# Peptides against a protein of PDB entry 6O8C, part 86

Target 1, 262 residues: chain A of PDB entry 6O8C
Amino acid sequence: VGLRYEKISLPKIHPRYDLDGDASMAKAVTGVVCYACRTASTLLLYQELMRKGVRWLVELVKDDYNETVHKKTEVVITLDFCIRNIEKTVKVYEKLMKVNLEAAELGEISDIHTKLLRLSSSQGTIESSLQDISSRLSPGGLLADTWAHQEGTHPRDRNVEKLQVLLNCITEIYYQFKKDKAERRLAYNEEQIHKFDKQKLYYHATKAMSHFSEECVRKYEAFKDKSEEWMRKMLHLRKQLLSLTNQCFDIEEEVSKYQDYT

## One batch from the design tools (peptide; made by RFdiffusion4, then SolubleMPNN)

Design b2_p16_8_s2 (from b2_p16_8, 6 letters changed)
Fold by OpenDDE base, seed 5:
Structure b2_p16_8_s2 (fold): chain B 262 residues (1-262), chain A 16 residues (1-16)
Amino acid sequence: as target 1 above (262 residues)
Amino acid sequence: SKWEEEFKKFIEEVEK
């Protein structure tokens, strides 16, 4: 799960003035920061896609929940109707029993009544479970998707743009160092400029890498971890809803067996 | 899981 990217680090920057070495170093730095820019962009895109997926999954789970609630409601109505009918039958047989008639039949009907009452109690448990699920999916609940909007990096952060600015500065210095290398030897003033540019290069590169690490990679990893955890919980929730639905069907089927007695 | 696979497929479709 997640995007694979290579760990990047800046090359060692030697303080010694060396036109060949400095050009090579600058080239390497440019490559590293360029990779950081591309990676940051890719990580951002992935997160945006994941956010869309999260929203999609939330809607699916809500639909599943509503379907389960609907089924539960239907079963409750059917069950209550069956219970009422059986209770009426019990009353009739109780009157007959006063004359010592239909004792065996009354026993059977009473047993059915007891079973139906147990099923009704089970419906109460299902209702409680559904309420729990609803609370978990509600705003502020344990399975709310608020984290998807808070965690990670966002286009509004402009991380890629910030890195690109630094990359442009670095690239400019790199091209200058290529020219310096071609000169083989620089005049004193040009040498001093080269040294200052090298310091600037180091500064920009360090800033780019710190920004990439702290504002892009770290936040992405946090988002990834949260998404994985949340996804596992949501999948489990869907299974739970399916289980509850199946329980409703089982109860409905059992009730149907007794409808012939009502 | 089956649902995880569906989610992955969704992401793939969005990427297109």
Scores: peptide ipSAE 0.023, ipTM 0.660, DockQ to the pose 0.010
Fold by OpenDDE base, seed 1:
Structure b2_p16_8_s2 (fold): chain B 262 residues (1-262), chain A 16 residues (1-16)
Amino acid sequence: as target 1 above (262 residues)
Amino acid sequence: SKWEEEFKKFIEEVEK
């Protein structure tokens, strides 16, 4: 899980007035900031998709939980029924034992009863585990998805748009520098404008890169880390649910062996 | 894991 992106940095901006160098520099800066804009957009999209995925996964796990609870309930009913029937059988044999010395058969049925009671106790453990899982999935629980709404970047932040504005300014200056280069020599006034624009370019570029790094990349990385942690926990929970389900099936199978005695 | 794969598939579908 996660997007790969390249770490970018601004090219060195030389203070010396050089029409060729300035045009080249401006081109490079434009490219870097353009990449930042695209990357920011991609990172935002990824996070939005992840948020949807998180919600989806929560619902999926809740469904699994409900299925497990259902199965557990079914087994409890079956087990209780079997226990009641065995208890009736035990009573019958106890009465017969007073008349006939059939102690061996009574012993067998009694052992079955004991085993069933142990299985019933196991159901209690399963119930406790399910309750724990439910608490973890509940609002405010350890597996709550509140982090997905808090961490990372959001469309409302308008980061991409802000970067795009800066990119537009930079691009405009780049095009002017391209024209300046073509002139080979500028008049004094135009030269002063060029120098001023170069300062503006630097300002916009640094602002863009700072914004990209601090408000886009950093927050994305935080989101990614949280998402990975949360995902691991959710996957583990899923495994726990499957284990509980299997335990229910095992108990059901065991109970079925004794149904002939009921 | 299988669940991770399912999640990835979900993301891919949403991207389309």
Scores: peptide ipSAE 0.023, ipTM 0.654, DockQ to the pose 0.011
Fold by OpenDDE base, seed 3:
Structure b2_p16_8_s2 (fold): chain B 262 residues (1-262), chain A 16 residues (1-16)
Amino acid sequence: as target 1 above (262 residues)
Amino acid sequence: SKWEEEFKKFIEEVEK
């Protein structure tokens, strides 16, 4: 669940000239657009924090990957060493048999050799899996974080500032409408100005709400959706890495059982 | 979800 915000809408604007109604309407509009500004700021902050989180997670997973690769390499070295020693032992026993010496242990050693070779094959599968993970984490890979810098809203978009400018204009008109209301009756020229300001108010408010909806909310939601998808994949990848690590440990443990024969 | 919890914790830590 992402950041929750209240859905907002502009109040109804009546075309009729009414000083009391216009002041009340202007107050409501100011409140709505003010909320939009604050919400836009919060949504931006949330996205920036998520971007930091994405970067953090990428580094964490890369570290996990490197550790897994290191462990895999260690096991491969140990396993190969063990295999070579067992092969030498097999050769010795084969020579003993040629000299008519009973080598009851030869069968056991041969079985161990076969088991070690199977373990070696498993390491090949692990290596292939690690290579796949590496490719997915690489630039341009399926789990690249480039989307985090492209999707959503950014400070450079200046959305909050743009909304704030509109809010300032709206607020100014609202304060004027409060004054107009206090006068109870306006002269003809002032009345005409009031009517024009009302039109301006509507224009600014509509522009603000459109900008908020299209450039802030919609883009945020797109960012959120992509982040969720990406995060699920990354967590799954981490689980895969853990599984591979455990497999390496299992192989190492199995190899240790045969080290006494080498 | 687990990812949401992790990110929530992260965000909370960064905001502090």
Scores: peptide ipSAE 0.025, ipTM 0.668, DockQ to the pose 0.012; fails the geometry check
Fold by OpenDDE base, seed 2:
Structure b2_p16_8_s2 (fold): chain B 262 residues (1-262), chain A 16 residues (1-16)
Amino acid sequence: as target 1 above (262 residues)
Amino acid sequence: SKWEEEFKKFIEEVEK
C-alpha cells in the first residue's frame, strides 16, 4: 500500500573553491532537488486520488448499509405478519380446548409461536448492530473521512511550486558554474560571485530538502498510515454488514417454513 | 480483499 520512493540526500558541499568540483556538485544538487520536485508531485497526486477513492468507498458502504436496512425492514414485516397469524390461530384453538377438543394441535402451534418470538428477538439485535454501524458512518463517527481532508499534503499548500522555485534558482547557479568551469580561471570579482553563488546554492538546496522531508514526505507517510487504518476498519464494517444481511436471509428462510400455518 | 481490489481499480481509473 502506498507509493514507493527513494530516499534522497544532498551531496557533500565542500567549502573549497574548485571550479570543476563546484560544477559537479551543482549538477548533483540539481538532480536531487529535481527528483524531490517530481516525487512531491507524485505523492500529492496519489493523495488526491486516494481522497477521491475514500469518498467513493464511503458512498458505496452507505449504499450497502441502506440495502441491509431495507432487507431487515422487509423481514420484520414478514415476521410480524406471521406472528400475528399464528397468534390468531392459537386463540382459535384455545377456544376449542374449552369445548374439550383435542390439544395435540395446539401444542405444535404454540411451539411455532415460541420460535417466531425468538426470531423476533434476534431482529432486535440486528437493529442494534445496524444502529451502531450507522453511528460509525455518520459525520463525526469513528469512520468519518475527515482525516482525509486534514492529513497529508494538499494542492493549496503549494509545496511543489515552492520546490520548483528553489530548483530554478539552483539550476541557474548550476548553469553558471558550467560556464565558470569552461573558463578554467575566473577574475577576482567573478570568483567572489562564484563563491557567493555557491553559498546561495547551499541555502536553496538545504531549504528544498528540508521542505521536501518535513512538509511532503512526513505528511504523506502520516496520510498513508491513517488511510491504511481507516481502510481496515471499513473492510471490517463491510463484513459486519454482510453478516447482518445473511442473518436477515436466514430469518426469512426460517419464517417461510411456517407459512402453512398462516 | 475484494474491497481493496475495487478501491485500487477505482484509483487506477481516476488516474487516467
Scores: peptide ipSAE 0.023, ipTM 0.655, DockQ to the pose 0.011; fails the geometry check

Design b2_p16_8_s3 (from b2_p16_8, 5 letters changed)
Fold by OpenDDE base, seed 5:
Structure b2_p16_8_s3 (fold): chain B 262 residues (1-262), chain A 16 residues (1-16)
Amino acid sequence: as target 1 above (262 residues)
Amino acid sequence: SEWEKEFEKFIEEVES
């Protein structure tokens, strides 16, 4: 899961003055930092796309929840109506039993009443489960999407822009080193400038790699891990909602069988 | 959209 990127490292920078070696090293450093910039941009884009997906999924699950609640409410109304009708019937038969001893019919109706009460109890469990799901999806709940806005990298962090600035500095030094190489030999002052620029190159490169690793890659990995965990939980929750919906349909079907007696 | 495709792929990967 997630974007695949290559592990990058800076080439070894030798302190020895070598115009050919320094030009080659600078070229390699430029390539590495360029890759870091592109990778950082790609990682950012991926996270932004995932955030859109997270928001979409949250709305989808909320819709599923609302549909389940609606179905549950419908079943509760139907069930309560059926129970009330059966209770009225039981009272009538109790009065008739005092006169004609219709014990068999009363027994059957009483059994139906008992079954309906059990179904009503199960509906209470469904209600409790729905409340739990609602709590989990609510702000501050275990499945809230606040993490998506907090974890990872964001455009406002300007990580790509910061890396690009460093890349520009490195690229300028590389082009100078390419010119120095073409000269084959530098005057004393030019040599000292070259050495100083080499130190600057090292500084910029190290800063770029540190920023890339700590502010881009590490945060991306944290976002990735959190997104995977959250996604698994959300998928499980969707399955729970489906199960609750099916339970409501099952109860409705059972109640319909007894409506003929009401 | 591109994000929908990537997200669907992500879901499939998490479920597998």
Scores: peptide ipSAE 0.081, ipTM 0.739, DockQ to the pose 0.012
Fold by OpenDDE base, seed 4:
Structure b2_p16_8_s3 (fold): chain B 262 residues (1-262), chain A 16 residues (1-16)
Amino acid sequence: as target 1 above (262 residues)
Amino acid sequence: SEWEKEFEKFIEEVES
């Protein structure tokens, strides 16, 4: 799960003044930081897309919940109506108890009544489960999606832009080092500038790598881990809702068998 | 959309 990326590291930077080596090193550094920029951008994009997906899934699950609640309510109404009618019938038969046939019929109706009451009890359990699900989906609940807005990297962090600035500085130095290499020998002042630029290159590169690792990769990994955990829970919740819906249908079907007695 | 496809893939991976 998540985007795969290669671990990057800076090449070894030698302190010795070497025009050929410095140009090669600078090229390598440029490549590494360039990769970091692209990777950071890709990681950011992925997270933004995932956030959209998370929001979509939340709404979908809420719709599923509402549908389940609606179905449950429908079944409760039907069941209660059936129970009331059976209870009336029971009372009538109790008053008319004169013949063995009537007693037998009363027994049958009483058994139906008992079964309906059991079904009603199961609806209570379903209601409790739905309430639990509702609490989990509520703001501040265990399945709230607030983490998606908090975890990871965001466009407002401007990580890609910051890395790009550093890359630009590094690239500029690289191009200069390429020119320096072509000169084969530098005058004293230019040599000193070269040495100083090499230090700048190191500084920029180190800063870029640190920023990439700490502000991009680390946060992305945290987002990824959180998203996986949350997603598993949400999928499980959807399965629970489906189960509850099916239970409602089962109860409705069972009640339909007794409607002839009402 | 692009994100829908990626998200569906993600769901499948998590469910596996």
Scores: peptide ipSAE 0.073, ipTM 0.732, DockQ to the pose 0.011
Fold by OpenDDE base, seed 1:
Structure b2_p16_8_s3 (fold): chain B 262 residues (1-262), chain A 16 residues (1-16)
Amino acid sequence: as target 1 above (262 residues)
Amino acid sequence: SEWEKEFEKFIEEVES
C-alpha cells in the first residue's frame, strides 16, 4: 500500500583532492538529491490526492448513513402501522371469543402480533447501531478526518522547493567540477576554491538528505499508516451500514407478509 | 480524475 520509493544514500565523499574523483562524486550526489526532489514531489502529490479522497469518502459514507436512516424510518412507520392494525384485529377476536365465536383464529393472530413486536424490538437495536455510527462520524469521533490535515507533508511546507534550492547549489558545483576535471591541473588558488566547494557540496548534500528523510519520508510514512488505518475502519463502517440496510429490508419483507391481516 | 484513480487503487490495496 502506498508509493514505493527506493532508500537512497549519499555516496562516500573522500576528503582527498582528486579532480576526477570529485567530479564523479559530485555527479553521483547530484543524482541522489535529484531523486530526492522528485520523490518528495511525488509523495506530496500522493498525499494531496489522498486528502481529496478522504474528503470524498467521508461524504459518501455520510450519504450512505442518511439513506440507511431513511430506510429505517420508513420501516418503522410501516411496522407501527401494521402493529396497530393487528392489535385492532386482536381486540375484535377477543370480543368474539367472549361470545364463543371464532376462537380458533385468535391464536394465529396473536402469534403474528408477537412476531411483529419482536421485529419492532429489533428496530431498537438498529437505531442504537446507527447512533453509534453517527457518533463515530461526528467531529471528534473515531472516524474524524482531522488527521489528514495534521499528518504528512503539505504544499505550504515548501519541502520540494527547499530541496530544489539545495539541488541547484549542488548542480552548480558539479558543473564546476566538470570544468576543473577538464583542466587536469588547477592553480593553487583555484585548487583552494575547489576544496571549499567540495565542502559546500557536502554540506548541501547532507542537508538535503536530512531534510528529505526527516521532513518528507518520515512524515509521509506517518500519513500513510494513519490513512490505511482510517480507511480500513471506514470500509468496515460502510459494510455495517449495508448490513443495517439489509436488515431493514428483511423486516419490511416480513411485515409485508402480514399486511393481509391488517 | 487523477485523485479518483489513485484513491480507488488505494482502496483496493487496503481491502486486499
Scores: peptide ipSAE 0.069, ipTM 0.730, DockQ to the pose 0.012
Fold by OpenDDE base, seed 3:
Structure b2_p16_8_s3 (fold): chain B 262 residues (1-262), chain A 16 residues (1-16)
Amino acid sequence: as target 1 above (262 residues)
Amino acid sequence: SEWEKEFEKFIEEVES
């Protein structure tokens, strides 16, 4: 899961002064740090897209929740209406039985009343489940999306720009080393500058790789892990909502069978 | 949208 990227490492830097070797090394270092810059940018983009996705999913699930609550409320109203009507009917039949009417009809209506009350009890369980879901989706809840804004890397961190600055410094030294190589032999002062530049190159490269590893890759991986965990929970919650919706429909269908008696 | 495509891929990967 997540973006695949190659593990990169700096080439070995030999301490010996060698114009050909130093130019080749500098080229390789430039390539590695360039890859780090591009990778950092890609990882940042991925995270930004995921943040958009997280926001989208939260809104989607909230909409689903509201629809489920609405359906549940509708069913409760219908069920309560049926119960009240059946209770009135029971009272009428009880009075009629005193006047020598068949007891069989009263028994049937009473059984329906009992069934409706059982359905009403199941609605209480649905309500409790919806309340749990609401609490999980609320700010500070277990499924809050605050982590998406906190974890990982962000454009405001300016990681890509920082790496680019280091890459520019490295690239400049590389081009100088190409020129030095072409000269075949440097004067004493130029040789000393070359040696210092080699040290600077190493410094910049090491700084770039450390920054890439610690501030880009590590934080990205942490973000990815949290996003995966959160996503699994959200998908499960969505399935729960669907189940609750279906239960409401099932209850509504069963209630409709008894509406003829009201 | 581009983000939707990437997000769908992510969901598929998480579910697998």
Scores: peptide ipSAE 0.068, ipTM 0.728, DockQ to the pose 0.012

Design b2_p16_8_s4 (from b2_p16_8, 5 letters changed)
Fold by OpenDDE base, seed 1:
Structure b2_p16_8_s4 (fold): chain B 262 residues (1-262), chain A 16 residues (1-16)
Amino acid sequence: as target 1 above (262 residues)
Amino acid sequence: SEWEEEFKKFIEEVEK
């Protein structure tokens, strides 16, 4: 999970007045900031999709949890029924033993009863584990998705739009510098305007890059880190649920072996 | 993991 992007930096801006160099520089700056805009947009989209995925996964895991709980409940009912029947059988054999010395059969049934009680105890452990999982999935739990809403960038931040505004300003200056280059020489007043625009270009570019780095990339990386951590925990939880489900099936199978005695 | 793959598929589907 993650989006790959290239680290970008602004080209060096030379203070010297040079129509050819300034046009070239402006072109390069435009390209860099354009990339920043596109990247910011992509990063935002990715995060929004991830948030949807997080919600989806939470629901999926909750469904799995519910299925496990259902299976556990079924097994508990079956096990309890079997235990009751075995207990009745034990009582019958105890009565018979008073009349007939059939100690061997009673011993076998008693052993089965003991085994069933152990299985019942295991169900208690499963219940505790399920409760723990439920607590982790609950609001405020360790697997809550609150981080997904807090971390990263959001459409409401308007980061892409802000960068686009700066890009537009930069692009406008670039086009002017392209024209200036074509003139080969500017009058004094136009030269002063060119120099002023170059300063503006620098200002816009630095602002754009700062915004991109601090408000887009940095926050994205934080979001990514949190998402990876959360995903690992969710996967582990899934494994736990599967393990519990399998334990229920194992118990059910074991109980089925003794149904003939009931 | 299987769940990771499912998540990836989900994201891909939403991107469409």
Scores: peptide ipSAE 0.047, ipTM 0.715, DockQ to the pose 0.011
Fold by OpenDDE base, seed 5:
Structure b2_p16_8_s4 (fold): chain B 262 residues (1-262), chain A 16 residues (1-16)
Amino acid sequence: as target 1 above (262 residues)
Amino acid sequence: SEWEEEFKKFIEEVEK
């Protein structure tokens, strides 16, 4: 789960003035920061896609929940109707029993009544479970998708743009260092400029890498971790809903067996 | 899981 990216680090920057070495170093730095820019962009895109997926999944689970609630309601109505009919039958047989008639039949009907009452109690448990699921999916609930909007990096953060600015500065210095290398030897003033540019390069590179690490990679990893945790919980929730649905069907089937007695 | 696969398919479709 998630995007694979290579761990990047800046090359060692030697303080010694060396036109060949400095050009090579600048090239390497440019490459690293360029990779950081591309990676940051890719990580951002992935997160945006995941956010869309999260929203999609939430809607699917809500639909499943509503379907389960609907089925549960139908079963409750059917069950209550069956219970009422059996209770009427029990009353009739109780009157007959006063004359010592239909004692065996009354026992059977009473047993059915007891079973139906147990099923009704089970419906109460299902209702409680559904309420729990609803609370978990509600705003502020344990399975709310608020984390998807809070965690990670966002386009509004402008991380890629910030890195690109630094990359542009670094690239400019790199091209200058290529020219310096071609000169083989620089005049005193040009040498001093080269040294200052090298310091600037280091500063920009360090800033880019710190920004990439702290504002892009770290936040992405946090988002990834949260998404994985949330996905596992949602999967479990979906299984729970399926189980509840199946329980409703089982109860409905059992009730249907007794409808012939009503 | 099958459900996870559906989610992955969704992501793939969004990427297109």
Scores: peptide ipSAE 0.023, ipTM 0.667, DockQ to the pose 0.010; fails the geometry check
Fold by OpenDDE base, seed 4:
Structure b2_p16_8_s4 (fold): chain B 262 residues (1-262), chain A 16 residues (1-16)
Amino acid sequence: as target 1 above (262 residues)
Amino acid sequence: SEWEEEFKKFIEEVEK
């Protein structure tokens, strides 16, 4: 799950003055930091896309919830109507029994009444489940999507831009080192500048890698982990809603069997 | 959209 990226590390930087080696090292560093920039950008994009997906899923689940609630309400109305009619019928038969009419029909109607009451009880359970789901989806609930706005990296963090600045500095030094290499030998002052630039390169590279690791990768991983956890819960919730919907349909079907008695 | 495709892939991975 999520984007895969290669673990990167800076090449070994030797303290010795070596124009060829320094140019090669600088090239390698440039490559590594360049990769970091691209990776950071990709990770950011992925997270932004995922945030859109999260919002989409939330809306989808809310729609599912509303549909389930509506269906449940419909069934409750139908069921209550049926129960009331059966109860009236029961009362009529009870009166008839007092005048020595057949008891067999009363027994059947009473059994139907009992079954309907059981179905009504099941509706109560469904209602409770829906309320639980609603609470979980509500703001501040266990399935709130607030984490998506908090976790991970964001465009406002300017991580890619910051890394790019460092990359530019490193690249500049690399180009200079390439020139220095071509000179084969530097004058004393130029040599000192080269040495100083090498330190700068190290500083920039280290800063870039630290930033990449701490502000990009780490936060991305946290986002990914949180998203996976949240997603599993949401998918489970959707399944629960589907189950509840199916239960409502089943109850409706069952009630329809008894409508002939009402 | 691009995000939809990526998200679908993500869902599929999570459901495994």
Scores: peptide ipSAE 0.109, ipTM 0.776, DockQ to the pose 0.012
Fold by OpenDDE base, seed 2:
Structure b2_p16_8_s4 (fold): chain B 262 residues (1-262), chain A 16 residues (1-16)
Amino acid sequence: as target 1 above (262 residues)
Amino acid sequence: SEWEEEFKKFIEEVEK
């Protein structure tokens, strides 16, 4: 789960004035920061897609929940109907017993009644479980997707744009250093400018790497961890829903066995 | 898991 990216680091920047070395260093820095920009963009895109997926999954699970609730309700109605019919039959047989009629059939019907009542009790536990699931899926619940909006990086943060600005500055200095290298020797004033630009390059590069590490990578990793945890919980919840659905079907099947007595 | 696979497929579709 998650995107793989390579760990990047800035090349060593030597304080010594060296036109060839400075050009090479600047090239390397440009490459590193360029990679950071691309990576930040990719990480952002991934998170945005994941957020969409999270929303999709929430809706899917809610639909499953509603279907389960519907099935449960259907079974409750059927079960209650069966119980009422059996109770009527029991009353009839009880009246017959008072008139000294055979009681053999009453025992069987009473046993069925007892079984149906047990099934009804099990429906209560299913209801409680569904209520628990509903609470977890509700706004503010344990499975709420609020984390998806809070964690990670967002387009509004403008991280990619900020990095791109720094990259542009670095690239400009790199191109100048290429020209400086081609001159082989600089006049005093040009040399001083070169030295200042080198300091600027260092400043921009360190700022870019710090921003990338702290504002892009770290936040992405936090988002990834939360997404994985949330996904595991959602999968578990889905299994619970399936179990409850199956229990409803089992009860329905059991009730169908007693239709001959209704 | 099945849901993870579906989720991945969804992400792939959205990426297009």
Scores: peptide ipSAE 0.049, ipTM 0.718, DockQ to the pose 0.011; fails the geometry check

